# Peptides against a protein of PDB entry 3V4L: the designs that were tried, part 278

Target 1, 386 residues: chain A of PDB entry 3V4L
Amino acid sequence: GQPLAKDKVALLIGNMSYWEHPKLKAPLVDVYELTNLLRQLDFKVVSLLDLTEYEMCNAVDEFLLLLDKGVYGLLYYAGHGYENFGNSFMVPVDAPNPYRSENCLCVQNILKLMQEKETGLNVFLLDMCRKRNDYDDTIPILDALKVTANIVFGYATCQGAEAFEIQHSGLANGIFMKFLKDRLLEDKKITVLLDEVAEDMGKCHLTKGRQALEIRSSLSEKRALTDPVQGAPCSAEALVRNLQWAKAHELPESMCLKFQCGVHIQLGFAAEFSNVMIIYTSIVHKPPEIIMCDAYVTDFPLDLDIDPKHANKGTPEETGSYLVSKDLPKHCLYTRLSSLQKLKEHLIFTVCLSYQYSGLEDTVEEKQEVNVGKPLIAKLDMHRGL

## One batch from the design tools (peptide; made by RFdiffusion4, then SolubleMPNN)

Design b2_p26_7_s2 (from b2_p26_7, 8 letters changed)
Fold by OpenDDE base, seed 2:
Structure b2_p26_7_s2 (fold): chain B 386 residues (1-386), chain A 26 residues (1-26)
Amino acid sequence: as target 1 above (386 residues)
Amino acid sequence: MEYYLVSTDGETKEKVSEEELKEFFS
């Protein structure tokens, strides 16, 4: 019979906005497209951009809580990285220059923890450079991995080689995701699927001799990303996992705010990633005596580092949101919250209505405080350890 | 317009031809 997964869970991390290292562009598109594809494959996907060391550790811990016996686990990482002594290190956005193993997450340590969960399949997709870091002489003493025969590594590049992106003015995929996305939905054993991706990458003149996919596998069974999830969540553990994932993906409900002047505002919310939300405001009713009115959002929690210069934009693209703009209502003011993982409290902010009456020169303001609770990933309390 | 393939570490930068770009975006 076709293999069944008890459940399917994915953690996708895209690091781009490095503090002390070159900024990347491809991880934005790659994490977004991979999220949509894995959702079509019935994965529970947590998608995170621009994580610090501490935030990456917490994201991995929360991912491990979603793993259990017979669950398929997939970890994707796009960003800076290195490989020392066969150990892969993911570089957080706050990593110093030069970075060391103490500033980074070791993928083989994550694999060890996944093996303790008795998972049905462990897939690692590592879209990073695999060069040696000569500033890190640390030999990690890893405990011996268990022989589970259910591990697949897809490395975007060969050992000791670089991963590449095209320096384009627009949005483009990284090299690995460009080929992976065309095959990902195929009903094939994951190692066969990745081998076909490697062949496609090897045929392209741009990638030939520059970047090649490496597959490392111990997978003894025919397991595919298309394998169906086993039944309704009949176990208490499956119910807990479903509830935990649902909490991390719950958007605030749209609100209709009524002001004393008779203006009505719609306040809406959209998820770009598990830690990135767009707030949009629109005027849905205006009395005829009001000639101009705008609805601004302000007074965000300090933990979110919201620059007012980037808030309340006339387009999603002006906020840095290029991917979800087609799904958003038009003729709004848009604000992008890109660091929801930093939120320690409820998301409380002010909606400020600025308006002018016909025949009055002075602008009038009315304000309402809005509490939307903890949106998306902020419900997981990723900061409980600080 | 000149396009470049850039390694994520920023150490390698190669000029890409229009033919290579057209194939990649096809």
Scores: peptide ipSAE 0.451, ipTM 0.919, DockQ to the pose 0.701
Fold by OpenDDE base, seed 3:
Structure b2_p26_7_s2 (fold): chain B 386 residues (1-386), chain A 26 residues (1-26)
Amino acid sequence: as target 1 above (386 residues)
Amino acid sequence: MEYYLVSTDGETKEKVSEEELKEFFS
């Protein structure tokens, strides 16, 4: 019969805003586009940007809790990385310079943990450099992997080589994602699909001799990303998995705030990633005697590290949100919350209405506190243990 | 405008031609 997945779960990590290393750009677009494609393939997707070592470990642990017998697991990583002695290391944004294996996540260790879950398929897509780190001479003694014959690695580059991005003024994919996205929805065995991506990358003059896809697989069955999920969740474990995923993707409901002056504000929320949310405010009703009126958001939890200079912008793009801007209402003020994984408490903030009456020179302010609970990934309490 | 291909580790930076860019974005 056609192979069935018990469920399909993906963790996508894009690290860009490194503290001690060069900043990247491509992971933003790559994680976003891959998220949308995997959702079309009925994957439960957690998408995370700019994780510390601790946050990456917690994201992997939460991902592993969603895995079970016959579940398809996909891990995508875009960021800094290295390969020592055939072990791949993902570099967190807080990694020191130079970084070592003790500051990084070993992919083969994650694979071991996925094999313990008896998964139906394990896919790793690693969009990182594979150069040796000469500052790390540690040979990790990894336990022997089980022979599960359900493993696929897609490396964006060859062993010892670099992965590349284009410095463009606009949004651009990394090299790997540019070719992967065009084929990802095809109903093919995942190794055949990746071979076709490798062929497409090899035809492009820009990538030829600079970057080539490497595929490592032990996949004895015809498994595809298009494989249907086994019907209605009939197991208690499947229900728990569905509930856990749903919690991590629940947006706050849109609110209508009424001020004493008679101004009505709509407060809305949009997800860019599982840890990135946009807040937008719009004036939906204004008395005619009020000539100027703006609704600002302020007094955010300190854990979110929100710079007021980047809040309350006239466009989503001025907040650093370039991807979801088409789906947002126009003529709002926009604020981007980029670190929801750091939120320890409920998201409580103030909506400040600043307005002026006709014939009065003085600006008047009214404030209303808003509690929206724990949005998106903040429901998983990824900070537990700090 | 000059476009560059940059390695993710920041060690390699190469100038890209307009032809290579057009092919890549096609």
Scores: peptide ipSAE 0.469, ipTM 0.925, DockQ to the pose 0.766
Fold by OpenDDE base, seed 4:
Structure b2_p26_7_s2 (fold): chain B 386 residues (1-386), chain A 26 residues (1-26)
Amino acid sequence: as target 1 above (386 residues)
Amino acid sequence: MEYYLVSTDGETKEKVSEEELKEFFS
């Protein structure tokens, strides 16, 4: 019969805004597009941008809690990385320069932990450089991996090689995601699918001789990303998994705020990623005596590092939100919260209505405090221990 | 416009032709 997944879970990490390393652009688009494709494949997807070492460790731990016997696990990483002695290291955004293994996450350690969960399939898609880090002389004493024959690695580049992005003025995919996205929905064994992606990358003149996909696999069964989720009665573990995932993806409900002046504000929320939310405000009712009014959001928790200069923009794009702008209401003020994983408390902020009456020169302000609880990934308390 | 392929580590920068770009974005 067709193989069945007990469930399908994906963790996607895109690191771009490095503190001590070159900033990247492609991971933004790549994580977003891959998220949408994996959702069409009935994956439970957690998508995270710009994680510190601690936040990456917690994201992996939470991902491992979603894994169980026969579950398909997919880890995608786009960012800086290196490979020493056949071990792949993902570099967090707070990694020092130079970084070492103690500052990074070892993919083979994650694989070991996934094998302990008796997963049905382990897929690693690593969109990073695979150059040796000469500043890291540590030979990781990795315990011997179990022979589970359910492992697939897709490396965006060859061993010892670099991964590339096109310097474009706009948003563009990385090279690997450009080819992967065109085939990801195909009902094929994952190793066959990746081999076809490798062939497509090898035919393109831009990538030929510059970047090539490497596939490492120990996969004894015909497993595909299209494999259906087993509709068996929800085990207690499957219920917990579904609840945990649902909590991590719960947006605040849209609110209608009524001010004393008679102005009504719609406050709305949209997810760009599991840790990135757009807040938008719109005037839905205005008394005729009020000639101008705007609804600003302010007084965010300090943990979110929200610069007021980047808040309350007239377009999503001015906030750095280029991907979800088509799905947002028009004619709002927009604020992008890009670090929801840092939120230790409830998301409490102020909506400030600034308005002017006809025939009065002075601007009037009214304020309302809003508590929306813990949005999206903030419900997982990924900051526990900081 | 001049377009470049740049390694994620920033160590390598190569000029890309308009033909290579058209093929990649096709």
Scores: peptide ipSAE 0.461, ipTM 0.922, DockQ to the pose 0.695
Fold by OpenDDE base, seed 5:
Structure b2_p26_7_s2 (fold): chain B 386 residues (1-386), chain A 26 residues (1-26)
Amino acid sequence: as target 1 above (386 residues)
Amino acid sequence: MEYYLVSTDGETKEKVSEEELKEFFS
């Protein structure tokens, strides 16, 4: 019969805004496109940008809680990385220069923990450099891995080689994701699918002799990303998993704010990633005696580190939101919250209305406080260990 | 416009031709 997954869970991490290392661009587009494709494959996807070491550890721990016997687990990482002695290290955005294994997440340690869950399939997609880090001479004492036949590694580059991105002014995929996205929905054994991606990369003149996909697999079964999820969640564990995923993807409801002057503001919310939300405001009603009015959002929690210079923009693109702009309403003011994982409390902020009456020179201000609870990933309390 | 292929570590930078770009964005 066709193999069945008990469930499908994916964690996607894209690190770009490094503190002490070169900034990247491709992970933004790659995580977004891969999220949409994996959702079409019935994966429960958590997508996270720009994580610190502590935040990456917590994201992996929460991902491991969703894994169980016969569940398909997929980890995608795009960012800086290295490989020492056959161990792959993902570099957090707060990693020092030079970084060491103590500042990074070892993929083989994550694999060990996934094997303890008796997962039906473990897929690692690693879009990072695989050069040796000469500043780290530590050999991780990895505990003996269980002998399992359900592991697949897709390395975006060869051992000891670099991964590349195109330095473009616009949005572009990384090299690996450009080819992966065209094949990912195919009903094929995952190792056959990745082999076809490797062939497509090998035909492209840009990538030929510069970057090649390496596939490492112990997969003895015909497992595919298209394998159907086993029916309605009948177990208590499956219900808990569904609730945890739903909690991490719940947006605040749109609100209509009414001010004393008779102006009505529509406040809306959109998810770009599990830790990135767009707030948008629009004036939906203005009394005729008010000649001009502007509505802006302010007084955000300090944990979000929001620069007011990047808030209340006339376009989503001016906030750094290029991917979801087509799905947003027009003629709003837009604010991008890019670090929802840092939110310890409820998201409370102020909507301020500045307006002018006909025949008065002075502007009038009205303020309304808004509490939207914990949006998206902030509901998982990734800070519980501090 | 000049386009470059850049390694994520920033150690390697190569100029890309218009033909290579056209193939990649096709």
Scores: peptide ipSAE 0.451, ipTM 0.917, DockQ to the pose 0.710

Design b2_p26_7_s3 (from b2_p26_7, 10 letters changed)
Fold by OpenDDE base, seed 4:
Parts: C-alpha cells; structure tokens; sequence
Structure b2_p26_7_s3 (fold): chain B 386 residues (1-386), chain A 26 residues (1-26)
C-alpha cells in the first residue's frame, strides 16, 4: 500500500543576520518559499529566521516534541555552516568569530534524537557550505546511530565545497532552493526527487564545477513528501502535537480601535514567519473635521529590539518585508516585528493616533494600549531557560 | 548593476555576467 505518515512536521531555519560573520540574503526567500510548498504538502511548518545558539537549541527541542512514531520530520537549514569529520554544524547568528562546535548545532545529534522518536521519515536539507573549519579540532564522539533505514540528507553542495547564492538588487533563491522548489511537489520517492534536483542543478552553468547536490540516504521504503497524513488523530499524543503547532501559529485577531475624536483604526496582523509578524494600521473612519490622521505603533517590549526608525512605514518593503507584501492590505502603516522568539511577556504596545483638526495648527495625540497576548512562536516560550 | 555569486560562508565572491544572470532566471 501507499506509505502513510502519522503526521508531517518541518522545522525551517534561515540564518542571515550574523553578528560576527558575513550577512546572507537567500535564506529569507528560501525559507519563505519552502514554507509555502511544505504547507501545500500538509506539513506542519515552523519557520524561523535569525536564531541565536540558545534559540536554535530550543527550536530543535520543540521540533522534537512534535515528532512521534511514524511522523515525518523534515529539517531545513540555510545559513553559515561547516562539516568536520562527516558531521554537519549549523552556525547560529550569535556565533563568535571563529566559531567552534561548542557554538554550533550538530545535525547528526539532532538525527540521533529524531531516531529515538521512531519517526517514519527523517529528511535533512542543508543549504550551507561544507568546508572544514580549521579552528575546530574537536572530534565529536557521537553515539552510534540506530539502523532505521528512514534517513535522507540533501546537501546543497559536496563535501569540502561551498554553497552559493546570487547577490543582486532583487530577491533571489539560493542555488539549491531554486532547483528544489520546482520539483518539491512531485509525487516521487524523496531520493528520486532529490536526484532529479541534482540533475537540474548540474545543468546550471553558474555553479558547474563549484556546487553539486549530494544525496546521502538510508531509505528502504518508497516514502515521498506527498505521502498522505493518516486521518483524524487517534492518539492523545497526536492531539497534543496538533494543539501545540496550532498555538504556535495563532495570529492575534484584528482589532477595531475607537478614539475619543471619533477616528476608528483597524489594527491587523500577518505572519511572515513563525517568529516574524507584520503589524499594520489603517484609518477606517475619520470625522470630516479631521484633515490629517496617522496611527503609529510604539512602546514595544524591549526584548524585541525594535528600532522606531524602521516602524510605521508606508510600505511593507520599507520594513524589510518583501515577501508577504502582496497579501497585506494597501494604504496602511506597517511595522515588522522580527525575533518574536525573544518575547518573554505578552506583546503589549501603544497605538498613537496623531491628527489635526481643520482650522487648528496644533497636532493632537490620543493613545491606546493594546495587549495581543503571545503571538505565533512566542506561545512556545522558547526563552524559558534564560 | 553588478551581480555577484557569493558563497554562503562569504569567502567566495565572483561577478556574474548579464548572460549568466539571464540564463539563471530563464
């Protein structure tokens, strides 16, 4: 019979905004596009940008809690990385220069933990360089992996080679994701799908002799990303998993704020990633006596590290939100909240209405405090250990 | 505008021709 997944869960991490290392661009687009494709494949997707070491560890721990017997687990990583002695290391954004294994997440350790969950399929897609880190002399003593015959690695590049992105004025995928996205929805065994992606990448003149997809697999069954999820959750564990994922992806409800001057503001929320939310404000009603009126958001929690200079923009793109701009309402002020994983408390902020009456020179301000609880990934309390 | 192929470790940076860029987006 066709293989069934008990459930399908994906963790996607895109690290770009490194503190001590060169900044990347492609992970933004790659994580976003892969999220949308995996959602079409009925994956429960957690998508996270710019994680510290601690935040990456917590994201992996939460991902592992979503795994169970017969669940398909997919881990995608785009960012800085290295490979020492056949072990792949994902580099967090706060990693020192030079970074070492103690500052990084070992993919083979994650695989070991996934094998303990008796997963139906383990897929790793690693869009990172695989060069040796000469500053890390640590030979990881990894415990022997179990023989589960349900493992697939797709490496964006060969051992000892670099992975590439195109740096231009626009948004572009990394080389790996450019070819992966075109085939990801195909109903094929995952190793066959990746082999076809490797053939497509092999035709790319830009990366010929520089980057090639490596597939490492121990997959005894014909498993595909298209494999249907088993029907209604029959176990308590499956119900808990569904509830945990749903909580981590719950947006705040849109609010209509009414000010004393008679102005009505619509406050709306959109998810760009599991840890990135756009807040938008629009004037939905204005008395005719008010000639100018703007609704600003301010007084955010300090944990979010929001620069007011990047808040309240006339376009999503001015906030750094290039991907979800088509799905957002027009004619708003936009604020991008990155790093929702850092939120320890409820998201409380101020909506400030600035307005002018006809025939008065002075600007008037009214303020309302808004509490939207813990949005998106902030519900998982990824910071409980700090 | 100058377009570059850049490694995801930032160590390699190469200028891309307009022809190669067009071929990549085709």
Amino acid sequence: as target 1 above (386 residues)
Amino acid sequence: METYLVSTDGETREEISEEDLEAFFS
Scores: peptide ipSAE 0.469, ipTM 0.923, DockQ to the pose 0.872
Fold by OpenDDE base, seed 3:
Structure b2_p26_7_s3 (fold): chain B 386 residues (1-386), chain A 26 residues (1-26)
Amino acid sequence: as target 1 above (386 residues)
Amino acid sequence: METYLVSTDGETREEISEEDLEAFFS
């Protein structure tokens, strides 16, 4: 019969804004596009940007809680990385320079934990360099992996080689994601799909002799990312998994704020990633005696590190939100909240209405505090250990 | 604006031509 997945779960991590290392650009686009494709494939997707070591560990732990017997698990990583002794290390944004294995996440350790969940399929897509880190002399003593015959690695590059991105004025994919995205929806065995991606990448003149896709698999069954999810979630475990994922992706409801001057503000929310949200404000009603009127958001929790210079922009792009701008309402003020994983409390902020009456030179301000609870990934309390 | 092919470890940075860029977006 056709293989069935009990469920399908993906964790996508894109690290770009390194503290002690060169900044990247492609992981933003790559994680976003891959998220949209995997959602079309009925994956439950958690998408996270710019994670610290602690936050990456917690993201992996939460991902492992979504895994169970016969579930398909996919881990995608784009960022800095290295390979020592056949072990792949993902580098968190807070990693020191030089980084070592003690500052990084070992992919083979994650694989071991996925095998303990008796998953139906384990897919790793690693868009990182695979050079040896000469500053790390640690020989990882890994326990022997179980022979589960359900493992696929897609490495963006060969062992000892670099992975590449294009740094242009516009948005561009990394080299790996550029070719992967065109085939990801095909109803093919995942190893056949990745082999076709390898052939397409091999035609790219830019990376010829520099980057080539490597496939490592023990997949004995014809499993595809297109494999249907088995029926309605009838098990208690499936219901718990669905509820856990739904909590991590719940947006605040849009609000209509009424000010004493008679101005009405629409406050809206959009998810860019599981840890990135756009807030937008619009004037929906204004008395005719008010000639100018703007609604600013301010007084965010300190844990979010919101720079006021990047808040309340006339376009989503001016906030650094280039991907969701088409789905946002026009003629708003926009604020991008990154790092929602850092939020320990409810998201409380102030909406400040600044306005001017006809024939008065002085600007008037009215303020309302708004509590939207814990948005998106903030509901998982990824910081419960600190 | 100069366009660069950059490694995801930041160690390699090379300028690319407009032709190579157009071929990448085609």
Scores: peptide ipSAE 0.462, ipTM 0.921, DockQ to the pose 0.871
Fold by OpenDDE base, seed 1:
Structure b2_p26_7_s3 (fold): chain B 386 residues (1-386), chain A 26 residues (1-26)
Amino acid sequence: as target 1 above (386 residues)
Amino acid sequence: METYLVSTDGETREEISEEDLEAFFS
């Protein structure tokens, strides 16, 4: 019979906005497209952009809480990285220059913790460079891995080689994700699927002799990403896992705000990633005596580090939201909250209506405070250790 | 506009021809 997954859980991390290192572009598109594909495969997906070391550790810890016996676990990472002594290190956005192992997350440590959960499948997709970091002489003392025969590594490149992206005026996938996305939905053993991706990538003239997919596997069973999830959660742990994931993906409900002047505003919310939300405002009713009116959002929590110059844009694209813009209502003002993992309290902000009456030169303002609770990933107290 | 192939460590940057770019998006 076809193997069953007890559940399927994925953590996707895309780091691109480095503080002390070159900025990347592909991780934005790659995490978004992979999220949509894995959701079609009935994965519970947590998608996170631009994590600090502390935030990455907490994201991994929360991911490990979602793992249990027979659960499929998938970790995808796109960003800066290196490989020393066969250990893969993911580089957080706050990593110093040069970075060391103490500033980075070791993938083999995560694998050890996943093996303790007795998972049904462990998949690592590492879209990072695998060059040696000569500034890090640390030899990690790793405990011996258990023989679980359920591990698959897909490395975007060979040992000692670089992984690449295309930087042009538009959005593009990284080289690895460009080929992976076309095959990811195929009902094949995951190692066979990755081998086909390697063959397709090997035809790419741009990366020929520079980047090649490497597969490392101990997978003894015919496991596929298409394997069906077992029916209704039968354990208390499975119920807790489902509830925890659902909490991390709950959007605020759309609101209709009524102002004293008789203007009505629709306030809406959209998820781009688990830690990235778009707020949009639209005027849904305006009295005829009001000639002009705009609805701005302001007074965000300081933890979100929202620059007012990037808020209240006439298009989603002007906020840096290029991926969900087609699904958003038109003729709004848009604000992108890109760091919801930093939110310690409820998301409280002000909606400010600025308007003008016919025959008056002066603008009038009305304000309403809005509390939407903890949206998306902010419901996971990722900061409980600080 | 110049298009570049860039490594995800930022160490390698190479200009891509329009022909190579078209082949990549085909």
Scores: peptide ipSAE 0.482, ipTM 0.926, DockQ to the pose 0.867
Fold by OpenDDE base, seed 2:
Structure b2_p26_7_s3 (fold): chain B 386 residues (1-386), chain A 26 residues (1-26)
Amino acid sequence: as target 1 above (386 residues)
Amino acid sequence: METYLVSTDGETREEISEEDLEAFFS
């Protein structure tokens, strides 16, 4: 019979906005597109951009809590990285220059922890460089991995080689994701699917002799990303997993704010990633005596590090939101919250209505405080322990 | 505009032709 997954869970991390390292572009598009594809495959997807070391550790811990016997686990990482002695290290955005293993997450350590969960399938997709880091002489003492015939590594590049992206004026995928996305929905054994991706990448003239996909697998069973999830969650653990994932993906409800002047504002929310939310405001009713009015959001929690100069933009693109802009309502003011993982408290902010009456030169302001609770990933309390 | 193939470690940067770019987006 066709293999069944008990559940399917994916953690996608895209690091781009490095503090001490070159900024990347591709991880934004790659994480977004992969999220959409994995959702079509009935994966519970947590998608996170620009994580610090601490935030990456917590994201992995929360991912491991979603894993159980027979669950399919997929970890995707796009960002800076290196490989020493066959161990892959993911580089957080706050990593020093030079970085060392103590500043990074070892993928093989994550694999060990996944094996302890008795997962049905472990897939690692690593879109990072695999060059040796000569500044890190640490030989990781890894505990012996269990012999589980359910592991697949898809490395975007060969050992000792670089992974590449195209830097142009537009948005582009990384080289690996460009080819992966075209095959990902195919009902094939995951190793066969990745082999086809390797063949497609091997035809790319740009990366010939620079980047080639490497597949490392112990997978003895015919398992695919298309494998159906077993029916209704019968276990308490499956219910907990479903609730935990649902909490991490709950958007605030849209609100209609009524001001004393008779202006009505719609306040809406959209998820770009599990840690990235767009707030948008629109005027839905305006009395005829009011000639101009705008609804600004302000007074955000300090933990979000929101620059007011980047808030309340006339387009999603001006906020840096290029991917979800088509799904957003038009003629709003847009604010992008890109670091929801940093939110320790409820998201409380002010909606400020600025308006002008016909025949009056003076601008009038009215304010309302809004509490939307903990949106998206902020519900997981990734800061437990500080 | 010059378009570059850039490694994700920033160590390698190569200019790519418009033809290679078009082939990549085709």
Scores: peptide ipSAE 0.438, ipTM 0.915, DockQ to the pose 0.824

